# Peptides against a protein of PDB entry 6IDX, part 97

Target 1, 380 residues: chain A of PDB entry 6IDX
Amino acid sequence: KELAKLSADVTFATEFINMDGIIVLTRLVESGTKLLSHYSEMLAFTLTAFLELMDHGIVSWDMVSITFIKQIAGYVSQPMVDVSILQRSLAILESMVLNSQSLYQKIAEEITVGQLISHLQVSNQEIQTYAIALINALFLKAPEDKRQDMANAFAQKHLRSIILNHVIRGNRPIKTEMAHQLYVLQVLTFNLLEERMMTKMDPNDQAQRDIIFELRRIAFDAESDPSNAPGSGTEKRKAMYTKDYKMLGFTNHINPAMDFTQTPPGMLALDNMLYLAKVHQDTYIRIVLENSSREDKHECPFGRSAIELTKMLCEILQVGELPNEGRNDYHPMFFTHDRAFEELFGICIQLLNKTWKEMRATAEDFNKVMQVVREQITRA

## One batch from the design tools (peptide; made by RFdiffusion4, then SolubleMPNN)

Design b2_p14_5_s4 (from b2_p14_5, 5 letters changed)
Fold by OpenDDE base, seed 2:
Structure b2_p14_5_s4 (fold): chain B 380 residues (1-380), chain A 14 residues (1-14)
Amino acid sequence: as target 1 above (380 residues)
Amino acid sequence: SRQEQLDEVARRLA
């Protein structure tokens, strides 16, 4: 207890470290010797002193043995561990993951996200916070392939559900520390969109062109009896598509694929459009047809709007940026939906279309409409 | 002007 208190002092820490004090503390943990009176209390203070000493940055985290890591991971994976030991063990693992890539690799082998999710089901918000913090650390330090796997895993759907039910909808006010960890998790989740946001469409890729053609098909052929495929020549068909792409509100009516060569938002805009068209087909068809039938220059160009809105949402959500310290602005909606970004896009594109109509906008007013929509989204 | 009207509507919607 006294050691744990004194370890916060840098002068004491320096002298204690010079006496190999940290090595002694690590050996106490490594020994696992439960024979001592008040072992749990002693261990809790040992782990506190260890953290406080390591926080001075005098000793590298790489000094930690694999046996120590396994003991700490054991305290996190074992049921009915003392809350005080569990808290400190989660914090130690977080610090290890954040400070050493070599320790990350070892910890990622010993601990699963599923084990950490179990610590979210408790009423103790501090335990919940440290569990999310460790998940965030693991997510941040994971290689790209492993981040995608973590995001796609059943663990993420389950994680969102558990966070929603046990943290967000919990009977306790969310503290600043928890709000920050929820923010971090949200940012790290949206950063998975960066690849698609930075992927340029290849105008020569047939598979990508087929997606644009599918958008056209869903908008204009959904009511057409397949029997009336006009058997007229390839040239008339090409001219019809140019008209359809104009009605869809693409900037390049001849080759809409060119509109997706700008990064950001690249292919992510096309993903959002396709999601809207498939999941919210009635909304998509309505938006397209309401604007395709207008001859008054007040048509809202859906294709252009969808691209610029996707870009705007990426900017608002800071896609591709690291989480900022001191921020705690998480959005609960992102824990309620499996495809929260695409659903947000679907809400915002309807808002944009409404705002365009209310403003009686033309193509010249496009940037002004987008500014208003940005303000509307950022205030919501 | 049309621009002033747009700006007024924009202020109401924002």
Scores: peptide ipSAE 0.135, ipTM 0.863, DockQ to the pose 0.014
Fold by OpenDDE base, seed 3:
Structure b2_p14_5_s4 (fold): chain B 380 residues (1-380), chain A 14 residues (1-14)
Amino acid sequence: as target 1 above (380 residues)
Amino acid sequence: SRQEQLDEVARRLA
């Protein structure tokens, strides 16, 4: 107990480490010997002292043994562990994952996100916070190939549901530490959009062009079967499509694919448009047709607006950036939808269209409308 | 002017 308090002092920590004191603490954990009447209390203080000592950055996390990792992971995977031991064990695992890729690999073999979800179903917010912190650490340190799989896994969908029901909709106020971990999880999830945000459309890729054709079809030919993909369209058909692409509000009416060659937002804007058109078809059709039927120069260019809004949302959400330790702002909607970014886009594009109408904007006012919309989104 | 009106509406909506 006294050691745990003193371990926060850097002078004491330096002297204790120089006496191989940290090695003694690790060996106590490794031994797993429950023979002492006060083993649980001793272990809790041992883990506290270990954390406080390691926080000084004097000793590398790579000094820990596989046996130590297995013991700590065992305290997290077992259903009936003392809360004090569980808290410290979660914190130790988090620190191990964050500080060493080799330790991450070992921990990822010993513990699953599914096991950590059980610690979110408790009434203790501190346990919930440490569990999310460890999940975030595992997500951050996961290889890129595994990160998308981790996000798509049932565990992540279930994780969002559990967080929504047991944390966000809990009967207690969310503390700043929990709000920060929710923010981190949001940032790490939105960072999965970076690849699409940086993917340029290939104007020669027929499959990508077919998505633009589908956007046109949904807007103007809603009763037509998609199977009539216009093959070798006559020049008259090409001219017809140019009119449709103008009504859709693309900048390049001849070849709308060119509007998606700029990164950011690249293909992510097209993904958002397609999602809106398929999932919120009535909203999409309404927005497009309301603007396509106007001849008063007050048309909101949907295609251009969707692209610039996608870019703006990426900037606001800091897509591709690491989470900031000083931030705790999260969107509850992130936990209500599997496709939260696309849903946010769908809300914001309606806001943009409304703001455009209220401003009585023209194409010359585009940047000014976008500025107002940015201010509206950032204040919401 | 149209621009002044736009600026006024923008200030109200922001």
Scores: peptide ipSAE 0.144, ipTM 0.867, DockQ to the pose 0.014; fails the geometry check
Fold by OpenDDE base, seed 4:
Structure b2_p14_5_s4 (fold): chain B 380 residues (1-380), chain A 14 residues (1-14)
Amino acid sequence: as target 1 above (380 residues)
Amino acid sequence: SRQEQLDEVARRLA
């Protein structure tokens, strides 16, 4: 207990470390010997002292043994561990993951996100916070292949549902620390969009062009069976498509694929448009047809608007940026839907269309409408 | 002007 308190002092820590004191603490954890009276209390103080000593940055985290890691991971994976031990074990694992890629690899083998989710179901917000913090650390330090797997696991309705029901909709106010971890989780999840945001459309890729054609089909040929392969359309058919692409509000009516060659938002805008068209078909068709029938120059160009809105949402959500310390702004909607970004896009495109109408905007007012919509989104 | 009207509506909607 006194050691744990003194370990916060850098002078004491330096001397204690110079005496190999930290090695003694690690060996106490490694031994796992429950033979001592008050083992749990002693262990809690040992872990506290260990954390405080390591926080001085004098000793590398790589000094810890695999046995130590397994013991700490064991305290997180086992049911009915003392809360104080669990909290410190989560914090130790977080620090290990953040400070050492080699330790991350070892920890990722010993602990599953599923085990960490169990610690979110508790009433203790501190435990919940440390569990999310460790999830975030694992997510941050994961290689790209595993990061996508973790994201898919986070897309699992279970984690989001648990966070939503036990944290966000809990009977307790969310503390700043928890809000920060929710923010971090959100940022890390939205950063997975960066690849698509930076992916240019290839105007010559037929599969990508078929997506644009599908957008046209859904808007204008909704009753037509997709079985009519876009055969070599006659010149009249090509001219018809150019008109349809104009009505869809693409900038390049001849080759709409060119509108997706700019990054950001690249293909991410097309993904959003396709999601809207497939999942919210009635909304999509309504937006397109309301603007396609206008001859008053007050048509809202859907295609252009969708692209610029996607870019704007990426800017607002800071896609590709690392989470900042002290930020705690998270969107509850992120936890209500598996495809939260696309759903946000679907809400915001309707807002944009409404705002365009209310402003009685023309194509010349496009940037002004986008500015207003940005302000609306950022204040909501 | 049209611009002033747009700016007024913009201020109302923002």
Scores: peptide ipSAE 0.144, ipTM 0.866, DockQ to the pose 0.015
Fold by OpenDDE base, seed 5:
Structure b2_p14_5_s4 (fold): chain B 380 residues (1-380), chain A 14 residues (1-14)
Amino acid sequence: as target 1 above (380 residues)
Amino acid sequence: SRQEQLDEVARRLA
């Protein structure tokens, strides 16, 4: 206990490390022998002293043995461990994962996200915080293949549900530390959109062009009797589609695929448009048709607006950026929806369309409307 | 001007 307290002092820590004191602490953990009276209390203070000593950055995290890692992972994976030991073990694992890629690999072999989710189902917010912190560390340090696997719909849905029910809707106010970890989880999850955000559309890919054609079909052919399929030659069809793509508000009416070649937002904008068209079809059709029938130059260009809004949302959410240690702002919607980004897009595109109408905007006012919408989104 | 009106509406909506 006294050692744990004194270990926060850098002068004491330096002298204790110079006396091989940290090696003695690691050996106490490695021994795993419950033979000592008050072993659990002694172990809790040993782990505290170890953390405080390591926080000075004098000793590399790579100094720890595989036996030490297995003991610490064992305290997290076993159901019947003292809360004080569990808390410190979670913190040690987090620090190991964050500070060493080699230690991450070893820890990822010993523990699963499923085991960590069990520590979220408790009333102790400190345990919950350290469990989420370790999940976040594992998610941050995972290779891209494993990161995608961790982010799979089932694991993420279950994790979000547990966080929503046991943390956010818990009977206790959310502390700053927990709010930070929820923010970090949000950022890391939205960073999975980076690949799509940076994917350029191939204008020659027929499958990608068929998505744009599907957007046109949903907007204009859903009410049309199939009898008016224009049996006229390829040129009239091209002219017809150019008119439809103009009504959809694409910048390139001849080849809308060119509007998705800019990254960001690349294909992510097309994904959002398709999601809106399929999941919120009535909203999509309404927005498109309200602007397609206007002869007054106050039409809101849906295609252009959707692309620029997707880019704006990526900027607001800092997609592709690392979490900031000083931030604790998270969106509850992230924990309530499986497709939270696409749902946010669907809300924001309606806000944009409303704001455009209220401003009586024209195409010349586009950047001003986007500025107002940005301020509305960031203040909400 | 139309621009001033736009800026006023923008300030009310933001």
Scores: peptide ipSAE 0.143, ipTM 0.866, DockQ to the pose 0.015

Design b2_p14_6_s1 (from b2_p14_6, 8 letters changed)
Fold by OpenDDE base, seed 3:
Structure b2_p14_6_s1 (fold): chain B 380 residues (1-380), chain A 14 residues (1-14)
Amino acid sequence: as target 1 above (380 residues)
Amino acid sequence: MAKLMEEAAKEAAA
């Protein structure tokens, strides 16, 4: 207890470390000897002293043994651990993950996100905060392939549902530290969109062009019996498609794939359009057909609008940027749905279409409409 | 933003 208090002083810490004091603390944890009735209290103070000593940055985190990591991970994975030990163990694991990629690899083998989810189901907001902080650290330090897997695990309706029900909708006000960790988790989740945002469409890839063709099919052929595909010549079909792509509001009506070569938003815009067309088909068809039947120059170009809106949403959400320590703004909706970005897009495209009508906009007003919509989204 | 997000959450939950 006295050691834990003194370890916060840099002068004491320097002298204690020079006397190999930190090695003694690590060996105490490694020994795992439950022999004393006061073991839990002694261990909690040992872990506190260890953390305070390491926070001075005098000793590298890479000096920590595998046995030590396994003991700390064991305290996090065991259901019957003292709350004080659990809290310090989560904090130590977080610090290890953040400070060393080699420790990240070892920790990621010893603990699962599923084990950390159990610590979110408790009434203690401090434990919940440290559990989310460790999830965030693991997510931040994960290689790109594992980050997508963690996102898919986070996209597990279960983790989001638990955060939503036990943290966000909990009977206690959200503290600043928890709000920050929820913000960090949100930013890290949105950064998974960066790959698609920076992926250019290949205009020569037929599989990618078939997605654009599916958008056309859903908008214009959904009521037409697939049997009545008129067997008329390839040229008449191409000319019909050019007209349809114009009605869809693509900038390049001859080759709509060219509209997705700009990054950002690249293929992410096409993903959003396809999601809208499949999940919210009635809304999609309504927006497209309402604008396709207009000859008054007040048609809202859906394709162009969807691309620029996707780009705008990426800018507003700062997709591809690291979390800022000064921000605590989290959105509960991102914990309610797996495809929350696409759902946000679906609402914002309706808002854009409404705003376009209210402004009686033409194609020349496009940038002004987008500016108004940006202000509406950022203030709402 | 927060209101739009809440509306999105309602639509996504329906």
Scores: peptide ipSAE 0.038, ipTM 0.751, DockQ to the pose 0.025; fails the geometry check
Fold by OpenDDE base, seed 1:
Order: C-alpha cells, then sequence, then structure tokens
Structure b2_p14_6_s1 (fold): chain B 380 residues (1-380), chain A 14 residues (1-14)
C-alpha cells in the first residue's frame, strides 16, 4: 500500500526502478505464488505500484515477460477475481497494448473480446469503463485486417448491443470517463468507413456499374409494368439511360461512375445510395421522382447531393481521425444498428431535400444549401 | 445532431 502510494512520486519511482524494484514486482506476479493469490489486497497493491511506476515512462513496457502477461490476462479471464485486481489488470493490459505493439500481439492471443464482454454485463461502471478502454486499445492497435475482422465479427454486434443495454441504457448516469471511452469506440468504429471513403470507383468495373444501374432500375423501373421494355436499338437505350442519370441528379449524367472517382467520399457514397434504395425504397423513390418531375429548375440533384452529403457526414463524424483526449461526445444511435451511418445518411438526405425546397434552391444555390444543412446537422 | 441521431435510431430499429 505504501509502495503503491510512493510509486506515484517520480523521485521515488526513479530510485526504486534504479534498485531493480520493478523487476522484483514483476517476478512476484510471475511466480503466481499462493501468497499473492490468497491475499487479494497484496496483489492489488502490487499491481497498483507496478502501474504507477510504469506510468512515469522510465521503463519500457517491452521489459514485461510473457509469463507476466499471462498472469495479468489470467486475472481478467477468471470469473471470481477481486474487483480491485480486475480493475488494475484491465488498466495494465490497456497500458501494455497502447505502449507496445509487441505486447499487443501477445495480449491479443491471450484475451478475446468475448472475455471482455463479460465485464460489461456487471453493474460496476468502473469495471465497464476499463473493459471498454481495453477493447478500444485493442481496436486502435489492431492491424487493419484484424480491425475489419473485428468489425465484421458477430462479436461487435453483440458488443454494441451489450454496451447499449448495460451501459448506455443503464439506470445510472454515464460518468465522464465512460463517455470518453464510448466516444473513442465510436471514432474507431467510424474509422472502419475510411476504407470505403477512400476507395475510388473504377469506371471499368462492371459490378460497380451494375450498382449504378440498379439505382436507376429501382427509381424508374420498379413501378413500371415489365411489358414496356422498349425493344428499340442499343443507342436509344443509352440515350434513355443518360436522361435517367440526369434525373437521378448525377453530375456526370453520361457516365455516373465518374462522380464516385473522387475520394473522399468515393464508394462510401454509392454504398449509402444503394442502402437507401434497398432498405428505404419508398423514401428513395419519392426523393428521386419528386425532383425528376420538376421542370422549374428547383430540382434537387439527388446523386450530387448524396455524394456531397456523404462527404459532409464523414467530415462531421471525423472519419479517419484519431480520437482526441478530453472529448466525451458520443451518439447512442451508433450502438443501435450495424448500419447506423447509412441510417443517418437516410435521415440527412431527407433533411437536405426538405431544406432545398424550403430555400427554393436552384443548382447555383447548391453550396449554400449544403452549408445550411451542415449547420442543421451539427445543431440537431 | 442528437435529434437526427434519435430519428435515425428509430428508423434503424423499425
Amino acid sequence: as target 1 above (380 residues)
Amino acid sequence: MAKLMEEAAKEAAA
């Protein structure tokens, strides 16, 4: 206890480290002695002293043995561990992951997100906070391939559901520390959109072109009786599609694929449009047809608007940016659905379409409408 | 933002 308290002092820490004191602490933990396991308080203070000593940055985290990591991971995986030991073990693992890529690799082999999820189902918000902090650290330090695997894993859907039900919808106020960890998790989740945001459409990719054609089909052919497929020549079909792509509000109505070559938002805009068209088909058709039937130059260009809105949402949500310390602004809705970004896009595109009408905007007012919509989104 | 997010959450839950 006294050692743990004194270890917060940099002068004491320096002298204690110079006397190999930290090595002695690590060896005590590594030994797994029945003494430390039987006296939870002594172990908790040992772990506290170790963490406080390491927080001075005097000793590299890479000095930690695999045996030590396994012991700490063991304390996190044990169902009947003292809360104080669990808390300190989670904090040590977080610090190890954040400070050493080599330790991250070893910890990622010893601990599963599923084991950490069990610590979210408890009533103790401090334990929940440290568990999310460790998940965030693992997510932050994961290579991109593993981040995508984590993202696609049923484990993340389950994780979000558990966070929503046991943390966000809990009967207790969210503390600042928890709010920060929820913010961090959201930022890291939005960064999964970065790949698609930075993916350029290949105008020669037939599969990607077929998506644009599907957007046209959903908007214009879904209500049309299949009998009037105009059997006329290939040129009349191309001219017809050019008109349809103009009515869809693409900037390049001859080759709409060119509108998705700019990054950001790249293919992410097309993903949002396709999601809207498939999941909210009535809303999509309404927006497209309402603007396509206008002859008054007050048509809202859906395709252009969807692209610029996707870019704007990425900017507002800071997609591709690292989480900042001291920020606590999280949005509970991003824990409600796996496609929460696309749902937000669906609401915001309706807001944009409404605002365009209210402003009686023309194509010349486009940037002004987008500025008003940005202000509406950021204030709402 | 919060209101739009709440609306999006309702749509996503429907």
Scores: peptide ipSAE 0.038, ipTM 0.753, DockQ to the pose 0.025; fails the geometry check
Fold by OpenDDE base, seed 2:
Structure b2_p14_6_s1 (fold): chain B 380 residues (1-380), chain A 14 residues (1-14)
Amino acid sequence: as target 1 above (380 residues)
Amino acid sequence: MAKLMEEAAKEAAA
C-alpha cells in the first residue's frame, strides 16, 4: 500500500527502479503464489505500484516476461477476480499494447474482444472504461489485415448493442474518461472508411461503370415498363445516357466515372449514392427527379453535391486521422446502426437539397451552399 | 451534429 503510493513520486520511482525493485514486483506476479490470490489486497497494490513505476517511462515495457503477460491476461479472463485487480490488469494490458508491438502480438493471442465484452456488462464504469480502452489499443495497434477482423467484430450487433445498452444508456452519467474512449472507438471505426475514400474509380472498369448505370436505372427506369427500352442505335443510347447523367447532376455528363477519380472521397461517394438509392429509394428518386425537372438555373446537382458532401463528412469526422487527446465528443447513433455513415449521408444530402432551395441557389452559389451546410452539420 | 445523428438513428430504426 505504501509502495503503491510512493511509486507515483518520480524520485522514489527512480531509486526503487535502480534497486531492481520493478523486477521484484514482476517476479511476485509471475510466481502465481497463494499470497497473490484473486482476492489478495497485496496483489492489487503490487499491480498499482507496477503501473505507477512504468508510467514514469524509465523502464521499457519489453522487459516483461511471457509468464507475466499470461498471469495478467489470466486475471482478465477469470470471472472471480477482485474489481481492483481486474481494473489494474486491464490498464497494464492497455499500456503493454500501446508501448510495444511485440507485446501486442502476445496479448492478441491470449485475449479476444469477445472476452472483453463481458467486462462491459458490469455496472462499474471504471471497469467498462478500461475494457474499451484495451479494445481501442488492440484496434489501434492491429495490422491492417487484423484491423478488418476487429472491425467485423465491432460491426457485430452484439458489441455495439452492449456498448449502447450497458454503457451509453446506463443509469450513470458518462464520465470524461469513458466519453474519450467512446470517441476513440468512433474515430478508429471511421478510419475503416479511409480505404474507400482513397480508392480512385477506374473509368475503364465496366463493373464500376455498371454501378453508375444502376444509379441511372433506379432514378429513371424504376417506374418505366421494360417495354419502352429505347429501340434503335448505340449512338442514340449514348446521347440518352449523357442527358440522364446531366439530370443526375454529374460534372462529367459523358463519363460520370471521371467525377470519382479524385481522392478524397473517391469510391466512398459512389458507395453512399448506391446505398441511398437502394435503401432509401423513394428519397433518392424524389431528390433526383425534383432537380431533373427544373428548367430554371436553380437545379441542385445531385452527383456533384453527393461527392462534395461525402468529402465534407470525411473532413468533419476526421477520417484517416488518429484520435486526439482531450477529445470526448462521441455520437450514440454510431452505436445504433451498422451503416451509420451512410445513414448520416442520407440525412445530410436531404439537408443540402433543402438548403439549396431555401437559398435559391444556382451553380455559381455551390461553394456558398456547401459552407452553410457545413455550419448546419457541425452545429446540429 | 447530435440532432442530425438522432434523426438518422430514428430513420435507421424505422
Scores: peptide ipSAE 0.038, ipTM 0.751, DockQ to the pose 0.025; fails the geometry check
Fold by OpenDDE base, seed 5:
Structure b2_p14_6_s1 (fold): chain B 380 residues (1-380), chain A 14 residues (1-14)
Amino acid sequence: as target 1 above (380 residues)
Amino acid sequence: MAKLMEEAAKEAAA
């Protein structure tokens, strides 16, 4: 207890470290010996002193042994650990993950997000906060391949549900620290969109072109069985498609793929359009056909609008930016659905279409409409 | 944004 208190002082910490004191603390943890009376209390103070000493940055986190990591991970993975030990163990793991990629790799082998979810199903908001903080650290430090796996995992669906039900919809006020961790998790989740946002469409990729063709099919041939996709389109069919791509509101009516070569929003805009067309088909068809039947130059160009709206949403949500300290603004909606970004896009594209009609906009007013819509989204 | 997000959450839950 006294050591833990004194370890906050840099002068004491320096002297204690010079005496190999931190090595003694690590060995106490590594031994795992429950033989001492008041072991839990002693261990809690040992972990406190260790954290306070390491926070001075005098000793590299890479000094810790694999045995130490396994012991700390064990305190997090075991059921019915003392709350004080659990809290400090979560904080130690977070610090290890944040400070060393080598330690991240070792920790990621010892613990899973699924194990950390159990610490969210408690009435202690502090434990919940430290558990989310560690999840955030693991997510932040994960290699690109593992980040996507974490995102797609059933564990993440479960994580969102648990956060929503046990944290956000809990019977207690959200503290600032928890709000910050929810913000961080939201930002890190949005950053998974960055790859698609920065992916240019290849105009020569037939599979990507087939997605654009599917958008046309859903809008104009919704009653036609996809099995009757007529093969090599005669010149008349190509001319029909150019008309359809104009009616869809693409800028390049001949080759709509060119509209997706600009990054941001790249392929993410096409993903949103396809999601809308498949999941909210009635809404998609209504928006497209309402504007495609207009001959008054007041048609809302769906394709162009969808691209620019996707870009705008990425800007508003700060996709690709790292989480900032001191921010705590999170949106509960993003914990309600796996594809919350695409659902937000679906709401915002309807808002855009409505605003376009209300303004009696033409193609010349496009940027003005987008500014009004931006203000509506940011204030709502 | 919060209201739009709440509306989107309701639609996503329906």
Scores: peptide ipSAE 0.037, ipTM 0.751, DockQ to the pose 0.025; fails the geometry check

